# Ledger of designs, part 10: peptides against a protein of PDB entry 2AUS

Target 1, 323 residues: chain A of PDB entry 2AUS
Amino acid sequence: ADIKREVIVKDDKAETNPKWGFPPDKRPIELHIQYGVINLDKPPGPTSHEVVAWIKRILNLEKAGHGGTLDPKVSGVLPVALERATRVVQALLPAGKEYVALMHLHGDVPEDKIRAVMKEFEGEIIQRPPLRSAVKRRLRTRKVYYIEILEIDGRDVLFRVGVEAGTYIRSLIHHIGLALGVGAHMAELRRTRSGPFKEDETLVTLHDLVDYYHFWKEDGIEEYIRKAIQPMEKAVEHLPKIWIKDSAVAAVAHGANLTVPGIVKLNAGIKKGDLVAIMTLKDELVALGKAMMSTQEMIERSKGIAVDVEKVFMPRDWYPKLW

## One batch from the design tools (peptide; aimed at target 1 V100)

Design b1_p10_4_s1 (made by RFdiffusion4, then SolubleMPNN; from b1_p10_4, 3 letters changed)
Fold by OpenDDE base, seed 2:
Structure b1_p10_4_s1 (fold): chain B 323 residues (1-323), chain A 10 residues (1-10)
Amino acid sequence: as target 1 above (323 residues)
Amino acid sequence: SAAEAAMLAK
């Protein structure tokens, strides 16, 4: 999520009509909710699916989805996409995760040995998915981006870990315990980050959502529920972006593929096959799609399909048909 | 490494 991507401008004269669309900061409250994502602090106890079902009941919603399962006992950052934004979770599933974990060792180990062995687990690791996962139980590689030991108290090791999506912290701790020769288990786990969503002022509880919905419905106060829900565009901040002309927006919103002439600006480093976000010049999410060209090909070519559009989010009527 | 051995054992 912290990767600053260079923006390459292809058309420096492209303007946008301020009367078209609904920028993320200018949506009426009902529309903001329809295109919203909650940065939920998931409590320990319930499943991620139970929590999504509670949010749907609290906010009177037909649809919602989460940006990656947390185990029942695991707390912390669970992005929950609402209503028309529900499918934006596809952008969050492959995103990196951060956790704070408490590992309990089954024997005494010198601190220097703990630190040395845990450092060996930075980089590529081999894991087998647990039996309870929907993923086939085949050996697979995953990346551990960093391990930061926060505290060592005898047999208890508190650490921060940044990992590739679908890394099992329970399995990591089990392997660390085996490498130390004494064994270990995961005592506690909290997720502190899921892509662009982290522990910050946007993190809210289920209780906060109950109160904020009440203030809106009974007292007419929109401020709290508006702040508790992020625009769906937050859920794509970590993706490479392509910004398009106003004249291309309605076609893409109807499910047409993005062609090269529609591009105004784009991020550097897009490769063929990458998941990309198609944006308006007002930073509204139009669609997610698969890049059919690199950034360089999108600059150099005058024609062709730049993006295969997979998921449309923008309503068809926000921008006029200009064809 | 002890880490590699641990990861390959399961």
Scores: peptide ipSAE 0.224, ipTM 0.891, DockQ to the pose 0.029
OpenDDE base, seeds 1, 3, 4, 5: peptide ipSAE 0.204, 0.222, 0.215, 0.212; ipTM 0.882, 0.889, 0.885, 0.885; seed 3 fails the geometry check

Design b1_p10_4_s2 (made by RFdiffusion4, then SolubleMPNN; from b1_p10_4, 5 letters changed)
Fold by OpenDDE base, seed 1:
Structure b1_p10_4_s2 (fold): chain B 323 residues (1-323), chain A 10 residues (1-10)
Amino acid sequence: as target 1 above (323 residues)
Amino acid sequence: SEKEARMLAL
């Protein structure tokens, strides 16, 4: 998620009308909620689905969805997309994850050997999904981006791990335990990151949401609930972006594919088949789609379909039809 | 499918 993508400008003279759209910072509180994502600290105990159902009750919402299931026992970062933003969670499914895990070893191992063996698990690993997974139990490769040992206390190893989406930490710990020769199990797990969502000032509890909703509804204080809800654009920060002309926004908001002439600027390193975010010049999310061209092809070509639009988020009336 | 992307963090 922290990969700074270069921005290539195709049209340096493209302007945007300040009267059109609703930039994330200028949304009225009701509209902000309709296009919101909560960085929830999921408590241990409830399922991710139960927590989403509680948020819907607390905030009086019709729809919500989560950015990737945490097991009942697992706490921490659960992005919950609200109302019209609910389907933005599809951008978070392929996003990298970070966890803090407590591994319990079933025998005594020298600390130097623990550190050496755990370092060998950085990179590509082969794992089988657990029985509880809705995913087909085929062997698959997954990336471990990093392992950071935080503490070693006898047989207890506290570590931070960055992983590719759908890496199972319980399976990783089991394999580490086998490599150490003593066996191991996962004692505790917390998710500390899900793509652009991390443990920061935006992380809120279910209790915070109850209080902040009451402050808004009973006391007229919107500040707390406004801060507790991130704009849906936060949920796509990790994606490559394409910024479009004001004249293209209404067409894309009606479900038209993005053509090359509509592009003002774009991130470097887009490949054909990548999930991309289509943005206005005011950094509003218009749609998600599949790149039909590379960044280089989008620069060099004068025409053609740049993005196959899969999911529209922006209302059709925020920008005028200029076609 | 939206169903296949439900990879549980376990």
Scores: peptide ipSAE 0.021, ipTM 0.455, DockQ to the pose 0.032
OpenDDE base, seeds 2, 3, 4, 5: peptide ipSAE 0.020, 0.000, 0.012, 0.006; ipTM 0.468, 0.410, 0.496, 0.488; seed 3 fails the geometry check

Design b1_p10_4_s3 (made by RFdiffusion4, then SolubleMPNN; from b1_p10_4, 3 letters changed)
Fold by OpenDDE base, seed 2:
Structure b1_p10_4_s3 (fold): chain B 323 residues (1-323), chain A 10 residues (1-10)
Amino acid sequence: as target 1 above (323 residues)
Amino acid sequence: SAAEAAMLAR
């Protein structure tokens, strides 16, 4: 999520009409909720699905979805996309994750050996999904981006780990324990990051949401619930972006593919097949789609389909039809 | 490595 992407400007004269659309920070509260994502601190105990059902009841919502399952016993960062934003979770599912884990060793191991063996698990690892996973139990490779040992107290090892989506920390700890020769289990696990969502001032509890909804509905104070809900655009911060002309927005909002003439600026390093976010010049999310060209092809070509539009978020009426 | 052996262990 921290990868800064270069922005290449294709049309430096492109302007946007300030009267069209609803920029993320300018949405009325009802519209902000309809296009919202909560950075939820999931408590230990409930399933991620139960937590989503509670949010729907608390906020009186018809639809919501989460950005990647946490086990019942696992706490921490669970992005919950609301109403019209629900489908934005598809951008978060493939995003990297960070955890803080407590590993308990089943025997005494010298600290130098613990540190040496845990370092061998940085990089590519082989995992089989657990029996309880909806994922087929086939061997698969996953990336461990980093392991940071925070504390070693006898048989207890506290560590931070950055991983590719769908890495099982329980299985990682089991394999570390086998490599140490004594065995190990996961005592505690907290997710500290899910793509662009982390432990920060935007992290809220279910209790916070109850209180903030009450302040809005009973007291007429929208400030708290407004701050507790992030705009859906937060959920695509980590994706490569393509910014389009005002004249292209309504077509894409109707489900038309993005053509090369509609592009104003774009991120460097887009490859054919990448998931990309199509944005307005006001940083509003129009749609998610599959890149049909590289960044270089989108610069050099005058015509053609740049993005196959898969999921539209923007309403059809925020921008006028200019065709 | 001990890590590779552990990951290939069932």
Scores: peptide ipSAE 0.224, ipTM 0.892, DockQ to the pose 0.029
OpenDDE base, seeds 1, 3, 4, 5: peptide ipSAE 0.199, 0.214, 0.208, 0.208; ipTM 0.884, 0.888, 0.886, 0.885

Design b1_p10_4_s4 (made by RFdiffusion4, then SolubleMPNN; from b1_p10_4, 3 letters changed)
Fold by OpenDDE base, seed 2:
Structure b1_p10_4_s4 (fold): chain B 323 residues (1-323), chain A 10 residues (1-10)
Amino acid sequence: as target 1 above (323 residues)
Amino acid sequence: SAAEEAMLAK
């Protein structure tokens, strides 16, 4: 998620009308909620689906969705996209994850051997999905980006792990235990990161949401619920972006594909087939789509379809129809 | 490696 992407400017004279749209930090509270994502601290016990159902009841919402399942016993970072933002979870599902895990060994192993063997699990690993997973039980590769051992206390190993989406930490710990020759199991697991969402001042509990909603509805104090909900644009921070002219916004908001003349600036390193976020010059999310060109092709070409628009978020009336 | 063997084990 920390990939700094270069921004290439195609039109340095492009301006935006301040009267059009609703920038993320300037939305009325009702509109902010309609386009919101909660960085939820999921408690241990409930399923991710039960937690989403509770948020819908607490905040009186019709729709919500989560940015990637946590098992019932797993706590920590669960992004929950609200109402009109619900579909932004598509951007979060493929995002990298970080966990803190407690592994319990079934025998005594020297610390030097623990450290050496755990280092062998950095990089590409082979996994079979658990029986309880909706994913077909075929062998697949996943990336472990890093393993950081935090503490070793006899048979208990506390570690931080950064992984590709859909890596099973329980299966990783099982394989580490086999490689150590004594076996191991996952005692505890907490997710500390899901793409752009991490353990920070934006992390909130279900109890916080109850209190903050009450302060808004009963006391007229919106500041707490406003702070507890992130704009949907947070959920696309890790994606490559394309910024478009005001004159192109309404067309894309109606579901038209983005054409090359609509591009003002874009991130470097976009490849054909990449998921991209289409943004206004006010950093409002218009749509998600599939890149039909590379960054280089979008710079060099004067015309053609740059992005196949898959999911529109922006209302059709925020920008005027200029065609 | 012990890691590769463990990952290929059933």
Scores: peptide ipSAE 0.252, ipTM 0.896, DockQ to the pose 0.029
OpenDDE base, seeds 1, 3, 4, 5: peptide ipSAE 0.233, 0.244, 0.242, 0.238; ipTM 0.894, 0.894, 0.889, 0.891

Design b1_p10_5 (made by RFdiffusion4)
Pose (drawn by RFdiffusion4):
Structure b1_p10_5 (pose): chain A 309 residues (1-127, 142-323), chain P 10 residues (1-10)
Amino acid sequence: ADIKREVIVKDDKAETNPKWGFPPDKRPIELHIQYGVINLDKPPGPTSHEVVAWIKRILNLEKAGHGGTLDPKVSGVLPVALERATRVVQALLPAGKEYVALMHLHGDVPEDKIRAVMKEFEGEIIQRKVYYIEILEIDGRDVLFRVGVEAGTYIRSLIHHIGLALGVGAHMAELRRTRSGPFKEDETLVTLHDLVDYYHFWKEDGIEEYIRKAIQPMEKAVEHLPKIWIKDSAVAAVAHGANLTVPGIVKLNAGIKKGDLVAIMTLKDELVALGKAMMSTQEMIERSKGIAVDVEKVFMPRDWYPKLW
Amino acid sequence: SEIEERLEKL
């Protein structure tokens, strides 16, 4: 997921006018929230659905959604997209996820076999692909390990299968998600307590600084997604519901294949929309016309890059 | 949590 993609510039002269839109990190606080995502450290106990409901109450929001469900007893990274950026969590499906898990073996097994068996579970699995498994600690029947997986991978099922392969059986004592696409345990990871307090600092004390840092621009959700940057003049057509045509492309990531989920970006690096690539990168460079992206969801409001009559 | 405690020890 976190492979740095090469950027290919097709129109080296394209410029963006500051009058239109906003750099993503410079939106007025209200707009920042309308188009924001929270990198939330979900506490054990509530369901992911309940956590989103609490966040809607705390921030007095109409809409919100999470990216990748965590079960009630699972803690960790839970991206919560807000308001107009609610659907941006779609961008996380192609990005992977990482967990730290505690596995309790129902029988005694030599460490040698435990490490050997765990390693064999990398690659593919049926319940999804397991990118990597790193054993952190093996203390008796307790195995602490870090695992990277494809989205929708049920870790409980993975541990169960490891238990079967060992014959002794296994139980998942605990699970914490440490990564969900570009969201990880860094300075942007916030708790529900921080969110409530920072909201009070803003609405009661008039200080926006803390609630601002607790909420990320929605562009964070597409950090690991292939991108196509378009001219200012092309943003309006897309913002108004048209698919993206090749003439509007300024630069794009290498490796885009037909059918890939892509992010359409302005030259300010704002998220315009998510869509499916109808052409490859090379085809987008060589061709002068045609539909480059079948737009599935538009995020940018029509007001930022307006059509003028 | 137990995982947090174990990671602190490591």

Design b1_p10_5_s1 (made by RFdiffusion4, then SolubleMPNN; from b1_p10_5, 4 letters changed)
Fold by OpenDDE base, seed 3:
Structure b1_p10_5_s1 (fold): chain B 323 residues (1-323), chain A 10 residues (1-10)
Amino acid sequence: as target 1 above (323 residues)
Amino acid sequence: SRIDERLARL
């Protein structure tokens, strides 16, 4: 998620009309909710689906979806996309995750050996998805980006771990325990990050949402519920972006593919097949799509389909048809 | 939470 992407400007003269669209900071509260994502602190106990159902009830919503399942016993960062933003969770599913885990060892192991062996699990690991997963039970590689040991207390090891999406921490801990020769299990797990969503001032509980919705509806105070909901654009911060001309926005909002002439600026390092966010010059999310060209091809070519548009978010009327 | 209790001690 923290990959700083260079921005390449293709059209430095492109301007945007301030009267068109609704930038994330200019949305009325109702519209902000319609295009919102909650950085939820999921409690231990309920399923991620139960929590989404509760949020829908609390906030009187028709639709919501979560940015990647947490097991019932797992707490922490669960992005919940609301209403018209519901499908933005597609951007969060492939995003890296961070956890704090408590591993319990089944035997005594010297601390130096624990540290050495856990360091060997940084990098590529081989996992088989558990039976309960919707993922085919094929062996697959996953990247462990980092392991930070926070505490070693006898047989209890507290550690932070950054992982590729769909890395099973329970399986990682099992393999660490095997490598230590004593065995281990996952005693507790908290997710501390899901792509751009982390433990910060935007993290809210279900209780906070109840209270903040009450303050809005009964007391007319929108500030709390406004802060508790992030704009959907937050959910795409980790994606490579393509910024488009005002004249291209309405076409993309109607589901037309993005063509090369519509590009104003773009991130470096886009590859063919990458998931990309199509943005206005006001950093409004128009659509998600699949890159049909590399960054270099989008610069060098004068024409052609740059992005196959898969998911439109922007309403069709926010920008005029200029074709 | 055992994690929260441990993190609060670090």
Scores: peptide ipSAE 0.369, ipTM 0.920, DockQ to the pose 0.978
OpenDDE base, seeds 1, 2, 4, 5: peptide ipSAE 0.321, 0.341, 0.343, 0.319; ipTM 0.906, 0.913, 0.912, 0.904

Design b1_p10_5_s2 (made by RFdiffusion4, then SolubleMPNN; from b1_p10_5, 4 letters changed)
Fold by OpenDDE base, seed 4:
Structure b1_p10_5_s2 (fold): chain B 323 residues (1-323), chain A 10 residues (1-10)
Amino acid sequence: as target 1 above (323 residues)
Amino acid sequence: SAIDERLARL
């Protein structure tokens, strides 16, 4: 869900030095790649791990990671975080997902009944993780945010579904089929969204990456590979943000916890224990951390640890030490 | 894909 979060300004006079840091839009191509995330169109067939290995080979990378496994047969949106951005995938694992699914019914069902029953699967559902999952096979609740039926063609039902992370669409379809009384299976599945990554102009294939890397390395044309790689900041757009003073950036980049005096602005609705993104005033990702205070406490307090810094992304030298 | 073919006609 694109939850617009209100921004509360704590220090309206805080300025940022344009000479410090590397804003997401102003990174040299090599640095952009080092802090990049690819919105990959994963083909059906390979595992998500094989695809990550191919990207590493294509782009001559030492490390990469994906924002949430797609099964071999599942295509579509696979965020692949590169190099220094690799750890940003942890922000994407808990993110909501959208799929387009083709469900095949094992019997004839009136369209009105299909629509009625599928609507009952909006909201909270009980699932057991599949045998092949590394997840403990305990019954758990998952949210289905919406089901949009796109087409009903006899026994074939095309639908869009928005779900909580770790909802199994195959299991959903199985339960829909049981509720319809005829049974059903997942004929095809495509992921159309993973948090902030969706099917848009930023979606690229493995083939695109081969060509775009070639254009850069052989022809000196960086434009294509630059557009094919999103800044790592994209991977945290769905998180609540805290923007910090230039004077606080270097300390946080060294792994110091964010203290309340360093805060310039923050999103509303942060709770203690939330995963938050610590940003510069230029919207550069400094770190991920755990909120130790609510938004209200961060406003009202003059001192204290606001965020327990868990993962630093920003290099230590992008901002000067101002302490 | 069957999904792409179906989406293209909607």
Scores: peptide ipSAE 0.455, ipTM 0.940, DockQ to the pose 0.980
OpenDDE base, seeds 1, 2, 3, 5: peptide ipSAE 0.440, 0.319, 0.417, 0.299; ipTM 0.937, 0.912, 0.933, 0.903

Design b1_p10_6 (made by RFdiffusion4)
Pose (drawn by RFdiffusion4):
Structure b1_p10_6 (pose): chain A 309 residues (1-127, 142-323), chain P 10 residues (1-10)
Amino acid sequence: ADIKREVIVKDDKAETNPKWGFPPDKRPIELHIQYGVINLDKPPGPTSHEVVAWIKRILNLEKAGHGGTLDPKVSGVLPVALERATRVVQALLPAGKEYVALMHLHGDVPEDKIRAVMKEFEGEIIQRKVYYIEILEIDGRDVLFRVGVEAGTYIRSLIHHIGLALGVGAHMAELRRTRSGPFKEDETLVTLHDLVDYYHFWKEDGIEEYIRKAIQPMEKAVEHLPKIWIKDSAVAAVAHGANLTVPGIVKLNAGIKKGDLVAIMTLKDELVALGKAMMSTQEMIERSKGIAVDVEKVFMPRDWYPKLW
Amino acid sequence: SIEERLARLE
């Protein structure tokens, strides 16, 4: 997921006017929240659905959604998209996820076999692909390991299968998600407590700094997604419901294939929309016309890059 | 907990 993509510039002269839109990290606090995402450290106990409900009550929001469900006892990274950016979690499906898990073996197994068997579970699995498994610690029947997987991969099922392969059987004692696409355990990971307190600092004490840092621009959710940057003049047509045509492309990522989920970005690097690529990168460069992206969801409001009559 | 275990491994 976190492979740095090459950027190919088709129109080296394209410029963006600062009058329109906002750099993503410079939105007024209200707009920042309307188009924000929280990198939340989910506590064990509540369901992911319940956590989102608490967040909507804390932030007094109308809408919110999480990216990738964590079970009630699972803690860790739970991206929670807010308001107008609620659907941006769609951008996380193609990005992978990473967990730290504690596996309790129901029988004694030599460490040698445990490491050998765990390694064989990399690649493909039926329940999804397992990118990597790294054993961190093996203490008796307890195995602590880090695993990277495709979205929708049930770790409980993976541990169960490892138990069968070892014949002794296995139980997942605990699980914590450490990565969900671009969301990881860094300075943006916040707790529900921080969120409540920072909201009070803002609404009661008038200080926006803390609630601002606790919420990321929605563009964070597409950091690992192939991108197509478009001219200022093309933003309005897309923001108004039109698919993206090739003439509007300024630059794009290499490796885009027809059918890929892509992010359409302004020259300020704001998220305009998510869509499916109808052409490849090379076709988008060589062709002068045609629909480049079948837009599935528009995020940018019509007011930022207006159509003037 | 996993957090405690990771802290010990540091």

Design b1_p10_6_s1 (made by RFdiffusion4, then SolubleMPNN; from b1_p10_6 with E3A E10A)
Fold by OpenDDE base, seed 2:
Structure b1_p10_6_s1 (fold): chain B 323 residues (1-323), chain A 10 residues (1-10)
Amino acid sequence: as target 1 above (323 residues)
Amino acid sequence: SIAERLARLA
């Protein structure tokens, strides 16, 4: 998620009309909620689906979705996309995750051996999804980006781990225990990151949401609920972006594919088949789509379909039809 | 808990 992408400008003279659209920082509170994502601190106990259902009840919402399931016993970062933003979870599901885990060893192991073996689990690992997962039980490779041991206390090992989406930390700990020769289990797990969402000042509890909604509805104080909800654009910060002309926005908002002439600027390193975010020049999310060209092809070509538009977020009336 | 352990390490 922390990959800074270079921005290549195709049209340095492209301007945007300040009267069109609703930039993320300028949305009325009702509209901000309709296009919002909550960085929820999921408590241990409930399922991710139960927590989403509670948020819908607390905030009087018709729709919401989460950016990747946490098991009932797992706490921490659960992005919850609201109302019109619900489909932005498509961007969050494939995003990298970070966890802090407590591993309990079933025997005594020297600390030097623990450190050496855990370091060997950085990189590619083979996993079989657990029976309770909605995922087909096929063997699959997953990336472990890093393992940081925080504390070793006898048989208890506290560690931070960065992983590819759909890596099972419980299975990782089981395999570490086998490699150590004594066995191990996951005693506790907390998710500390899900793509662009992390433990920071934007992390809120269900209790916070109850209070903040009450302050808005009963006292007329919008500030707290406004801060508790991030704009949906936060959920695409980690994606490659393509910024488009004002004249192209309404067509894309109507579900038309993005063509090369509509591009003002774009990130470097886009490959054919990548999930990309189509943005206005005011950094509003118009749509998610599949890149049909590389960055280089989008620069060199004068015409053609650049992005196959899959999910439109922007309302059709925020920008005028200029075709 | 993880929270208590992290608080001791901070």
Scores: peptide ipSAE 0.421, ipTM 0.930, DockQ to the pose 0.982
OpenDDE base, seeds 1, 3, 4, 5: peptide ipSAE 0.018, 0.413, 0.400, 0.391; ipTM 0.668, 0.929, 0.925, 0.924

Design b1_p10_6_s2 (made by RFdiffusion4, then SolubleMPNN; from b1_p10_6, 5 letters changed)
Fold by OpenDDE base, seed 3:
Structure b1_p10_6_s2 (fold): chain B 323 residues (1-323), chain A 10 residues (1-10)
Amino acid sequence: as target 1 above (323 residues)
Amino acid sequence: SLRDRLAALA
């Protein structure tokens, strides 16, 4: 999520009409909710699905979806995309995750050995998906980006871990315990990050949402509920972006593939097959799609399909049809 | 406790 991407400008003369669209900061409260994502602090106990159902009830919503399952006992960062933004969660599923975990060792191990062995688990690890997962139980590689030991208290090890999506912290702890020779289990787990969503001032509880919705509906105070909901564009901050001409927006909003002439600027390092966010010049999310070209090909070519549009978010009427 | 620190991160 923290990777800054260079922006390459293809058309430095491209302007945008300020009357078209609804930039994330200019959405009326109802529209902001329709295109919102909550950075929820999921409590321990309920399933991620139960929590989504509660949010739908609290906010009187028809649809919502979460940015990656947390187990019932796991607390912390659960992005919940609302209404028309519901499918933006597909951008969050492949995003890196961070956790704070408490590992309990089944025997005494010198602290220096704990530190040394845990450091060896940074990088590529082999995991078998748990039985309860919808994932085929094939061995798969996952990246551990970093392990930071926060505290060691006898047999209890508190650590922060950054991981590739679909890394099982329970399995990581099991393997660490095996490598230490004493065995270990996961005592506690909290998710502290899910892509661009982290523990910050945007993190809200279910109780906060109840109160903030009440303040809006009963007292006419929209400020709290507005702050509690992030624009859907937040959920794509970690993706490579392609910014398009105003004249291309309505076509993409109708489900047309993005062609090279529609590109105004783009991030460096896009590869064929990457998930990309198609943006307006006002940083509105138009669609998600699969890159059909590299950044270099999108610069060098005058024509062709740049992005296969998989999911449109923008309404068809926010920008005029200019074709 | 380590648990209270995990809960204070909560």
Scores: peptide ipSAE 0.024, ipTM 0.665, DockQ to the pose 0.211
OpenDDE base, seeds 1, 2, 4, 5: peptide ipSAE 0.017, 0.018, 0.020, 0.018; ipTM 0.677, 0.679, 0.715, 0.689; seed 4 fails the geometry check

